# Designs tried in a protein design run: peptides against a protein of PDB entry 5CWW. Part 28

Target 1, 194 residues: chain A of PDB entry 5CWW
Amino acid sequence: VPKLQGPFDFDLNPEDEQDDEVELKDIYVIGEKPRVADLMRGEEEELEMMKEDQHNGLSLNIICLLSTSGQVKICLDIDGVEAQWLPPRSKNKRLFAPPPEPPSLLTFQTFDTLKPAEVTPDGWPMFSEDATSPYSFYVTHPAGITYISLTPWVFRLESELQSDSEAGTEFRIDLLAKGQGSERDRIFTQTRTQ

## One batch from the design tools (peptide; made by RFdiffusion4, then SolubleMPNN)

Design b2_p25_1_s2
Fold by OpenDDE base, seed 3:
Structure b2_p25_1_s2 (fold): chain B 194 residues (1-194), chain A 25 residues (1-25)
Amino acid sequence: as target 1 above (194 residues)
Amino acid sequence: LRTAPIDLKKLAQKLAELVKKRKAE
């Protein structure tokens, strides 16, 4: 039986987000790609050819959260949260280890997909995948459809995570953070039938 | 469309710490 996980702590959550006002409607998870070094520890020669394929993904889980207002929050799983299963009903009174500290998610970016006038109480925005890219997705709402792509920054972040050199890393990360480079395009807008 | 303000300096620091941690493993 799968174990229920959570709650999660959000590091760098925007101060203006009153937790009480943000109702989440959907979650979209982009799973991490395995590190080639961990998969290929036995074959040194094939490791060099697969380094090119490492550029195709992030070695971190990305958790996207969608509110009723169409706000998207992009979070990085810095702790490496894995799926957990309920232990088999062992009769042994395992001493309640203190509950582990809740895992933290790093808030990378928060942005709107709807204009204030498009937000409705009965609106239900939903995520949907992009079949052409694992790091792109859609937010669908009755008012319209928004395309989102994380590709502009994911590659750069992974490059830093995989780099052997510390030289210039701080500078490049600073530029990455300042860029907040998720692509956001409204591809469809429903005309309000007055 | 609005983007919520984040402390970009803190974000950069957290990301840099993450990178450093991953390189030490």
Scores: peptide ipSAE 0.537, ipTM 0.926, DockQ to the pose 0.775
Fold by OpenDDE base, seed 4:
Structure b2_p25_1_s2 (fold): chain B 194 residues (1-194), chain A 25 residues (1-25)
Amino acid sequence: as target 1 above (194 residues)
Amino acid sequence: LRTAPIDLKKLAQKLAELVKKRKAE
């Protein structure tokens, strides 16, 4: 049985976000791209073919959180949270090890998908995947649909993570952070029929 | 549409640390 994970700590959470005030409605997880080198340690020939077909994904999990207000929080799993399973009922009462520090997520970006006038108390924003890209998704709400793409910064971040050179890394990371390069496009707006 | 402000300097630092850590592994 999968173990319930959480709560997560949010590193660099926006100062104005009181955790208690943000009602989450949905979570969208973009799993890390498996390191081909780790998977293919035995089959060198298939490794080269998979390298070409392997969409340049991020070697980090991305956790997207969606609030009732249509706010999206993009978080990076910097700790590499693995799926945990309930330990088999081993009889050994492991003594109260202090609860492991909750894993931290790095808040990369937080943005709205709804205008203030579109926010409703009974709103039910939801994530949905984009079949064409693992790093793109939709936020659907009765007021409209917003397309989100993480591709602009994901590619750059992965390039730094895979780079063998430290030269210029700090500069490029600074640019990446300042760019906050998630694409956000309202593709549909529901007209209020008066 | 609003983007919530975050400490971009700290973000950059954390990302740089992550990159460094990943390269050391």
Scores: peptide ipSAE 0.539, ipTM 0.927, DockQ to the pose 0.774
Fold by OpenDDE base, seed 2:
Structure b2_p25_1_s2 (fold): chain B 194 residues (1-194), chain A 25 residues (1-25)
Amino acid sequence: as target 1 above (194 residues)
Amino acid sequence: LRTAPIDLKKLAQKLAELVKKRKAE
């Protein structure tokens, strides 16, 4: 049986965001891709194909949160949260180790997908995947559909995570943080028939 | 459309720490 995980601590949560004010409606998780080095212990033949698939994904889980207001929060799993299972009912009284500290998520970016006038009390925004990219997705709301892509920064972050050199890393990370380069494009807007 | 303000300096620091941690592993 899967173990319920959470609550998560949100590191660098926006100052203007009171946790009590954000009603979450949906969650979208982009799982980490295994490091090529970890895959190299397996089938040699698949390694050549993966080297050509230059689309090395991020070696971190990404957790996207969607509020009723259409606000998207992009979080990085910096602690490497693994799926936990309830321990088998072994009679061994494992001394309740103090519950591990709740894992922290690093808030990378928070942005709106709806205009204030489009927000409704009964609004139900939802995530949906983009079949063409694991790092792109849609936010669907009755008012419209927004395309989101994390691609502009994901590959840059991964390149730093995989780099053997520390030279220039701090500078590039600073640029990455300042850029917060998630793409956001409203691809459809529902015309309110008044 | 609004982007919520975040402490970009702290974000950069946390990301840099993450990179450093991963390189040490």
Scores: peptide ipSAE 0.540, ipTM 0.927, DockQ to the pose 0.788
Fold by OpenDDE base, seed 5:
Structure b2_p25_1_s2 (fold): chain B 194 residues (1-194), chain A 25 residues (1-25)
Amino acid sequence: as target 1 above (194 residues)
Amino acid sequence: LRTAPIDLKKLAQKLAELVKKRKAE
């Protein structure tokens, strides 16, 4: 039986936003690319094709949260949340291990997809995938459609995660944090038929 | 469109810690 997971703690929430005030409408999860070692248990032919694509993936799960206001919160799963199963009812009273600390998500970036005037109480923003890229997606709202791409910083972050050199890592990570280079482009705006 | 401000210094620190952790694995 699958174990219910949560709640999640959010590290580095925006200073001005109390989490209690944000009504979430949708969630979009970008799973980590399987490590080559885990793929070795699969078909050899798929392994070669995936090796070329490995350069474009992150070894972390990304969790995107969407509010009613069209705010997107990009979180990184730094703890590596995996599917948990209920332990078999072993009769032995295992000493109550302290409840595991709740998994934490690292807030990487938070940004709006709607202008204040476009926000409506009954608005239902939704995520949709981009079939051409696992790290790109759309936010659809009655007011318009926004394209989001995480590719610019995902690649750089993965490069640091896989780097054997510590030289300059701190500097490059600082640049990553400051840049927060998610692409955001409004591709469609609904014209109010006056 | 607005981007919500976060403590970028803390973010950088946490990311650096993550990188260090992954390299130690």
Scores: peptide ipSAE 0.537, ipTM 0.926, DockQ to the pose 0.771

Design b2_p25_1_s3
Fold by OpenDDE base, seed 3:
Structure b2_p25_1_s3 (fold): chain B 194 residues (1-194), chain A 25 residues (1-25)
Amino acid sequence: as target 1 above (194 residues)
Amino acid sequence: LREAPIDVKKLAKKLAELVKKRKAE
């Protein structure tokens, strides 16, 4: 049985977001690209399927959060939260080590997908995947559909994470932080049939 | 559409620390 994980601490949460005001409706997780070294310890068959799609993935999990208002928060898993399973019910009272500090998520970007006039109390925004890219997805709401792509910055961030050289890294990271260049495009708007 | 303001300097610092950590691993 999978272990429930959380709560997560959000590093760099927007100052204007009072924790009590944002009602989350959906979560979309983009899993990290497995490191080749970690894959080589597994069975050979899993290695072949992962090689083809692996060339352009981020070595970090990305957690996207969607609010009732259509706000999307993009978070990076900087601690490397692994899937945990419930320990087998063995009788040994493992000494309660102090609960580990909750894992931290780094808030990378927060943006709206709905205009204020499109937000309704009964509106239920949802994530859906893009079959053409693991780093692109849609936010569907009764008012319309918004395409989101993380590709503009994901590749650049991964390049820094994999680089052997520190030369220019600080400068390029500063540019990434300033640009945050997620693509956001409303591809469909529902016409209110009056 | 609005984007929530973020402390870009702090974000850059956190990302740089992450990159350094990964290179040391």
Scores: peptide ipSAE 0.556, ipTM 0.932, DockQ to the pose 0.751
Fold by OpenDDE base, seed 4:
Structure b2_p25_1_s3 (fold): chain B 194 residues (1-194), chain A 25 residues (1-25)
Amino acid sequence: as target 1 above (194 residues)
Amino acid sequence: LREAPIDVKKLAKKLAELVKKRKAE
């Protein structure tokens, strides 16, 4: 049986965001790029083919959170949260183990997909995947549909994570942090026929 | 559309720490 995970701590959460004030409606997880080397330890030939098909994905899980107001929070799983299963009922409930520190997510970016006038109390924004890219998705709301792409920064971040050289890393990371280059495009807006 | 302000310096620091950690593994 899968173990319920959470709550998560949000590192670098916006100061104005009170956890109690943000009602989440949906969660979208972009899984980390599989370490082909770990998967293919037995089949060298398939490893080479998979290396070519290795979509330049991020070696981190990305957790996207969507609020009732259409706010998207993009978080990075810096701790490498793995799927946890309920331990077999082992009798030794270490009653005295300090509760494990909740895993932390690094808040990378937070942005709106709705205008203030489009926010409704009964709004139900939802994520949907983009079949063409693992790092792109849609936010759908009765007021409209917003395309989001993480590709502009994901590739750059992965390049730093995989780099053997420390030369220029700090500079490039600073640029990443400043740029926060997620693409947002409103592809559809529902016209309120008054 | 609004973007929430982020402490860019802190973010950069955390990302740098992450990169460093991954290179040490």
Scores: peptide ipSAE 0.558, ipTM 0.932, DockQ to the pose 0.773
Fold by OpenDDE base, seed 1:
Structure b2_p25_1_s3 (fold): chain B 194 residues (1-194), chain A 25 residues (1-25)
Amino acid sequence: as target 1 above (194 residues)
Amino acid sequence: LREAPIDVKKLAKKLAELVKKRKAE
């Protein structure tokens, strides 16, 4: 039985967002790419071919949240939240370990996909995956469809996470943080027939 | 379309800490 996890704390949540004001409609999770070294511990020969393809993902889970207003929040799982299962009911009174501190998500970016005039009380924005890229997705709404890609920063962040050198890391991370370069493109807009 | 302002300095710090943590593992 899966253990209920949460609540999650959002680090660097925009100060103007009262947690109570944002109604979430959908969630989209981009799972971390498994480290080949951990998966391939049993199969030495296939390791070389997979090394080339493995450089194409983030070693962190990404959690995207979508509000009723079409606001997207992109969060990074910095604590490495693993799926927890309820321990089998062993009869032994587990000593009340203090509840572990709730895991924190790092808010990387927050942006709108709808114009204020497109926001409707009955609007139902939803995520959908992009079959061509694990780090791209769509936000669909009655007013239109927005394409989102995390690729502009994901690969740069992963490069820093995998680098053995500390040289220039701080500078590159600063640039990454300033750029927050998720691609956002409205690919379809529903024209209200007047 | 609006983007919510984030404290870039804090974000950079948190990301740098993450990178350091991963390199220590």
Scores: peptide ipSAE 0.557, ipTM 0.932, DockQ to the pose 0.764
Fold by OpenDDE base, seed 2:
Structure b2_p25_1_s3 (fold): chain B 194 residues (1-194), chain A 25 residues (1-25)
Amino acid sequence: as target 1 above (194 residues)
Amino acid sequence: LREAPIDVKKLAKKLAELVKKRKAE
């Protein structure tokens, strides 16, 4: 039986957001791609082919949270949260190790997909995947559909995570943090028939 | 559309620490 995980601690949560005030409606998880080197330890020939496949995703899980107001929070799993299963009913009273510290999520970006006038009490925003990219998705709401792409910064972050050189890393990370490079595009807006 | 303000300096620091950790592994 899968173990329910959480609550998660949000590192660098926006100061204006009290965690208790944000009603979440949906969650979208982008799983980490395994390191090609770890998968291919036995197949040198396939390693070369996959190195050419430039589509090495991020070696971190991304957790996207969607509020009732259409706010999206993009979080990075910096601790590497693994799927946990309920321990088998082993009769051995494992000494309750103190509960491990709750895993932390790093808040990377928080943004709205709805205008204030589009937010309704009965609004139900939902995530949906983009079949063309694992790092792109849609936020659907009765008021409209917003396309979101994480691709621009995901690629840059992964490049830093895989780089052997420390030269310029701090500078590039600073630019990454400042850039907040998620794409956000309203692709459809529902015309309110008055 | 609004974007929530974030402490960019802290974010950069956390990301840099992450990168450093991954390189040490």
Scores: peptide ipSAE 0.558, ipTM 0.932, DockQ to the pose 0.789

Design b2_p25_3_s1
Fold by OpenDDE base, seed 2:
Structure b2_p25_3_s1 (fold): chain B 194 residues (1-194), chain A 25 residues (1-25)
Amino acid sequence: as target 1 above (194 residues)
Amino acid sequence: MKPIDVEALAKKLTALVRRRQAERA
């Protein structure tokens, strides 16, 4: 039986966002891509195809959260939350193992997809995938559709994660963090026929 | 919407990168 994981602690949550005040409506998870080195221990033939697919994804899970107000929170799973299974009911319940600390998610970016006037109490914003890119998705709401792409920063972050050199890392990461480079584009707006 | 502490974010990401580098060394 899969172990229920959570609650997640959000590291670097904005001070004003009491997690209790943000009603979450949807969650979108972008799974980590396996590291090429881990794949090399397997089938040689798949290695050639993956070399051509130069789209080495991020070696971190990305958790996107969507509020009823259309706020998107992009979180990174730094600790590597793996699927946990309930330990077999073996008699040796280490009853006293401190519960593992809840996994922490690093808040990378937050942004709104709706204008305040578009927010409705019964609004149902939802995530949907982009079939053309694993790091792009849509937020759909009755008021409109917003395209979101994480590609502007994902590949740069992965490049740093795979770098063997510490030289300039801090500077490049600082630029990456300051840039908050997710692309956001409202591709459709529903005109309210008054 | 209050912005994320970008400086703190940069520090956390840098620490992550360093950890990953150390794991490969």
Scores: peptide ipSAE 0.588, ipTM 0.936, DockQ to the pose 0.759
Fold by OpenDDE base, seed 1:
Parts: sequence; structure tokens; C-alpha cells
Structure b2_p25_3_s1 (fold): chain B 194 residues (1-194), chain A 25 residues (1-25)
Amino acid sequence: as target 1 above (194 residues)
Amino acid sequence: MKPIDVEALAKKLTALVRRRQAERA
């Protein structure tokens, strides 16, 4: 039986966003790609085909959150929340283990997909997958459709995560953090027929 | 929307990278 995981603590959550004020409507999860080291535990023949694909993803889970107002929050699972299964009912409930520290999600980016005038109380924005890229998706709302791509930063971050050299890492990460982050493009806008 | 503390973000990401490097060493 899967263990209910949560609540998640959001690290670097904007102070003004009382978690209680942002009504979440949808969640989109991009699973981590396996680390090269973990792939070496598999059968040798699958290793060669996966080597080409290994460079095409982030070794972290990405959690995208969508509010009623069309606000997107991009979070990184830095602790590597593994699917925890309920321990087998071993008789010795170590009752007194301090509750494991709740897993922390690192808030990487937040942005709006809707203009203030497009926000409606009954609006229900939703995520949808882009079949052409695992790191791209759409936000659909009655007012319009927004394309989002994480590719501008995902591959750069993964390059740093896989680097064996500390030289220049801090500088490159600083540039990454200060950058525009995710690509966002409104591909469709519903014209209100006046 | 209040902007994320970019400096804090950079520090957290750097710490993550260093941790991963140490795990592979």
C-alpha cells in the first residue's frame, strides 16, 4: 500500500503566498530520468540505447502546481522523494522515531498564465502534456492556451548536477537562477465576441 | 506575484550540485 506522503514543505515559497490563499486546481509531475549510475545496475544491452537518452533529462522530479488564477509554480524535488511503501506490519512499531522531516520541494519559478482580466472564479485551468517533449506542456483555460517549456534551464541544471568539477558551478548556477527560466507562449486566446 | 529570492535559490541549487558530486566521489 503506498504511504500517503505529505504535507510537502515548499522551500523558498514567496512569503506573500499564504498556501491557504492559492487554491490549487491541477498538478503536473515530470518524473526524474534515471541516473547513469543507477542504469549500470540493469542489463548491459539496454545500457547502450539508454546512454543516448540519458543526456535528455533532469535527475530530479519536477512538480508543477496550477492555481485557479492561472498561476504556475515550478518545484524541484531535491530530496528525491522515493515512493515509500508502508513498512510491512512488523510487530515492533518503533513508535518513537521522530516523524521524518517532511520532504521539501524547492520552488524554482512562479509565473502567471492569465492576465488579471482573464481570471474568473469559475475558471478551471488544467495541465496537458506535450507529446513532442517531456519537459514541455500546456496550460488550458477558457480564456486561452499557454505553451510552457522547461528546456531553457533543465538541461543546464542537469549538466551541473552531472559535472565532476566544482569550477565555475556557482557562477553558472547563479546565471541560471537569474535567467528567464521557463519559456512561456500564449498560443491561443479566446476572443470574447462582444 | 512576489519574485522568488534568486540568491537563495542559487545557493540551494549550488548546495544540491555539491551534494551530488560528493555522492559520486
Scores: peptide ipSAE 0.589, ipTM 0.936, DockQ to the pose 0.744
Fold by OpenDDE base, seed 3:
Structure b2_p25_3_s1 (fold): chain B 194 residues (1-194), chain A 25 residues (1-25)
Amino acid sequence: as target 1 above (194 residues)
Amino acid sequence: MKPIDVEALAKKLTALVRRRQAERA
């Protein structure tokens, strides 16, 4: 049986976003691609197929959060939260192990997909996948549909993560952080039939 | 929406990159 994971602590969460004020409605997870070093321990044939896919992926899990108001939060799993399963019911209730520190997610970016006038109490924004790209998705709401792509920064970040050179890393990461480079485009707007 | 501290973000990402480099060396 899968173990429920969470709650997560959010590192670099904006001060005004008291966790209490933002009602989350949906979560979209983009799983990490295997690291080349981890693949080298597998069979050679699987390695070649995965190398082609690695050029376009990130070696970090990405967690996207969506609020009732249409706010999207993009988080990175820096610590590498792995899927956990419930231990078999062995009688040893190690009841007294201090609860493991909740895993932390790094907030990378936040943005709105709805205008204030489009936000309704009964509105339910949802994520949906883009079949053409693992790092692109849609936010669907009765008021409209927004296309989102993480591709502008994902490749750049992965390039730094795979680099053997420290030269210029700090500068390039600074530019990446300041760029807030996710693409966002409203592709459909529903006209309110008055 | 308050902006994220991008300087703090950059520091954390740089630390991650350095950690990954050290794991490969």
Scores: peptide ipSAE 0.586, ipTM 0.936, DockQ to the pose 0.763
Fold by OpenDDE base, seed 4:
Structure b2_p25_3_s1 (fold): chain B 194 residues (1-194), chain A 25 residues (1-25)
Amino acid sequence: as target 1 above (194 residues)
Amino acid sequence: MKPIDVEALAKKLTALVRRRQAERA
C-alpha cells in the first residue's frame, strides 16, 4: 500500500500565507521526467524513444496546489520525493526515531486565478490536465476557466539543470526567478445573468 | 498576495543546478 505522503513543508512560502489558513481544494502533480544521464545507463532503445520525445521535461516533480479562493501555488520537489511504501510491519518500530522530517517543497510561484469578486465561500476550483502538454493545465471554477502553462520557465530551468557549464548560470537563474514566467490566460468567464 | 522572495529562490535554484552538475561530473 503506498504511504500517504504529507504534510509537506514549503520553503519560501510567502510570509502572509500561513499554511494552516489556506484551504486547499485540489493538488496537481507533474511527475519528473527521467534525466538523460539516467537514461543513458539504461537500454539504448529507451534513450532513442525519449530523444524523439522532444519534450525534455523537467527533471523535478512539480506540485501545484489550489486553494478555495483560486490561488495557485507552484512548488518544486528539489529533493526528489520518492514514492514511499508503508514499511512492512517490522516488529522493531524504533519508538524513538524522530518522525522523519516532512519533505520540503520549494515554492516557485504563487498567483490568483480568480478576481476578488469571483471568490465565493462555496467555490470549488479544480485542476484538469491539458492533453496537449504535460506542463500545461486548467483551473476550473464556476466563475471561469484559466489556462496555465509552465513551459516558459520549465524548459529554461531544465536547460540549466542539464548544463555542464557554470558560466552564466547564476545570471540566467536570476532572470528565471525574476520572470515568474508561468503563462496565465482566462479562456472563459461565466457571465452572471442578472 | 505577497510575492515570493525571488532572490532566495534564485539562490536555491542555483544551488540545485550546481549540485546536479557536480553529480554528473
Scores: peptide ipSAE 0.590, ipTM 0.936, DockQ to the pose 0.761

Design b2_p25_3_s2
Fold by OpenDDE base, seed 3:
Parts: sequence; structure tokens; C-alpha cells
Structure b2_p25_3_s2 (fold): chain B 194 residues (1-194), chain A 25 residues (1-25)
Amino acid sequence: as target 1 above (194 residues)
Amino acid sequence: MKPIDVKKLAEKLTELVRKRKAERE
């Protein structure tokens, strides 16, 4: 049985977002692409096919959080959270293992998908996948549908993560952080027939 | 919506890049 991972600690949270104020409604996870180096323990032929696909993904897990108000938080797993399984009920309560430090997530971006007037107590925003891209998705709500794409920054970040040179990295990362370049587009709005 | 500290974000991402580079060497 997969172990529920969490709670997550947020390494960067907006100073004034009390964790208690944001009711989470949904979570969308974009898994990391496997590192070529981790695959090199396999047969050489499978490595060549996977190299082409690796250029199009991020070597970090992305965790998207959605609040009841339609706020999206994009987080990066910088620590490399591995899937944990429930340990078999082996009776040895190692009582003395320090509680594992909660995995930390780096908040990359936060944005709203709903206008204040569209937020309703009975509204339930949900994530929906985009079949055309692993780094694009939708937020669906009774008031409308918002398209989101992480593609504008994901490739640039991966390029830095895979770079053999530190030359200019700090500058390019500073530009990346300032840009927070997720695409956001409201593709459908429910017309309230008044 | 409160803005994220972009400077801290850039620092953390830069540290991550350095860490990943060191793991490949």
C-alpha cells in the first residue's frame, strides 16, 4: 500500500500565508523524468530511446496545489521525495528514530484562477490533465476552465540543472525566478443566465 | 495573493543547480 506522503514543509511560503488559511481541494503531481545516469545500469539500447524523451522534461517532481478559492501553488521537489511504502508491521517500533524531517517543497509560483466574485462556498475547483503535454493542465470550476502551462520555464530550468558550466547560471536563474513564466488562460467562462 | 520572495527563490534554485552538478562529478 503506498504511504501517504505529507505533511510537506514549504521551504518558501509567502510570509503572510498562514498554512491554516488555505484549504486545499486538489493536488496534481508531475513526476520527474528519470535521469540518464540512473538508467545506465540497464541495457545500452534502451538508453538511446530515452535520451530523446529526457530533453523534454524536468528532473524534478512538480507538485501543484489547488485551494477551494481557486488559488494554484506550483511547488518543486528539490529534496527528491521518493515513494514510501508502509513498512510491514514488523513489531520493532524503532521508537527512537528521530521523526524524519518532513520533505520540503520549494514554492515556485502562486496565482489565482478565479475572480473573487466567482468563488463560492459550494464551488470545487479540480485539476484536469492535458493529454497533449505533461507540463500543461486545466483547472476546472463551475464558473469556468483555466488552462495552465509550465512549459515556458520548465525547459529553461532543466537546461540549468543539466549544465556542465556555472557560467551565467546565477543570472539566468534570477531571470527565471523574476519571470515566473507559467502560462495562464481562461478558455471557458460559465455565463450565468440571469 | 502575496508575492514569493523572488530573491530567495533564485538563491534556492542556484543552490540546487550546484548540488546537481556536484552529484554528476
Scores: peptide ipSAE 0.580, ipTM 0.932, DockQ to the pose 0.742; fails the geometry check
Fold by OpenDDE base, seed 2:
Structure b2_p25_3_s2 (fold): chain B 194 residues (1-194), chain A 25 residues (1-25)
Amino acid sequence: as target 1 above (194 residues)
Amino acid sequence: MKPIDVKKLAEKLTELVRKRKAERE
């Protein structure tokens, strides 16, 4: 039986945003790129094809949260939440292992995909993938469709995560944080027929 | 929409980078 890993604790939230105030409607997860060391244990032929694709991924899981109001929250899994399975019922009452600390998510960015006038009580925003890019997706709502791309910052963050030097890291990360560089484009708007 | 504390975000990301570096050494 898979272990339920929720609820998530947010290590960083926007000021005065209580998680309880945001009604969650959908979740979209972008898995971390496979580690090269883990790939080296596989068949040699899969290694060559994966080398080209691997250079473009983030070594962190990204968790996107979507509210009923069309608010998107981009979170980073900084603790490295791996799929945990319930330990096999060994007959020995293993002492109450302290409940695993809830995984912490770092809120990287928040933004709205809907205008206030487009928000309706019966609205049902949903995520959908972009099959052409692992770091791009859509938010669909009756009012319209918004394209989102994380590519402008994902590569930059990964380059810092893989760097052997701390020289300039703090400066580049500061620029990254200030930039909030996700692309957002409303590609379709439903015209309300008056 | 209330903004994220960018300073805290930068601090947390920098800490993450340092942690990942230390895990490779």
Scores: peptide ipSAE 0.578, ipTM 0.932, DockQ to the pose 0.740
Fold by OpenDDE base, seed 4:
Structure b2_p25_3_s2 (fold): chain B 194 residues (1-194), chain A 25 residues (1-25)
Amino acid sequence: as target 1 above (194 residues)
Amino acid sequence: MKPIDVKKLAEKLTELVRKRKAERE
């Protein structure tokens, strides 16, 4: 497992992506939907509003990584970052406690937003949110803007996570994994002034 | 860009689904 010297251990990194080869420029985090258990402590009205929000999201954090070359990596926080970043309440810094294992991120998908000819050394791709959907975003680069939506697979994955039956789950998950689940559309391309 | 091992991804996601179900029971 290539230990990215980052705060995260990446599970299922492509074998050839040495951590040293991908210069990251930006990160975009989509927080998990609120848990029903956390809602049970709120007022009934807040509970109803949050129940509606719960049906429209994933019960996992999504971490999107963007390289200098415009490569996007979509990762799932399967362990729940909140549990690992809480400083251990135990004041006993056991001097010899192995450093807490970095949270593992499951790489769900990788794709390019730029053509090879659009990649420049001074190019600075950035994420930006889509105000209309928490699971959609843009990658902005001087060469163009790419729209990305995670919605096609997010809701399907959540349906499996919330299902009471195991019947067909393995098959549907296999289909979900095989599918290029994220939508990607280049909405703007800068015309090179010749 | 090398593709992700889809088989391993499916296995990990299936494990996650099972884990989440077991936590709710």
Scores: peptide ipSAE 0.579, ipTM 0.931, DockQ to the pose 0.776
Fold by OpenDDE base, seed 1:
Structure b2_p25_3_s2 (fold): chain B 194 residues (1-194), chain A 25 residues (1-25)
Amino acid sequence: as target 1 above (194 residues)
Amino acid sequence: MKPIDVKKLAEKLTELVRKRKAERE
């Protein structure tokens, strides 16, 4: 039985956003790509095909949150929340393991997909996948459809995570953090037929 | 929308990179 993991602690939430103030409508999860070292335990033939694909993913889970107002929050699973299986009920050792530290999510970016005038009380924004890229998705709302791509920063972040040298890392990460470079494009807007 | 503390974000990401490097050594 999968252990219910939660509540998530959001690291770097804007100080004044009480988690209770943002009504969430949808969640979109982009699973981490396995590291080459972890895959090397598998059969040789899968290794060649995976080498090309392995360079193209983030070794972190990404959790996207969508509010009723069309606000997107991009979070990174920095703790590497491994799927904790409930240990089989072996009877005896209720070792009071200290309560596992709640998994922390690092808030990487927040942005709006709707203009204030497009926000409606009955608005129902939803995520949908992009079949062409695991790091791209859409936010659909009655007012319009927004394309989002994480690719501008995902590959750069992964390059840092896989680097053998710390030289220049702090500088490049500072640029990543400042840029918060998710691509966002409104591909469709519902024209209010007056 | 309140901006994320970019400085703290950079610090946390840098720490993550260091941690991941240390796990590979």
Scores: peptide ipSAE 0.581, ipTM 0.932, DockQ to the pose 0.734; fails the geometry check

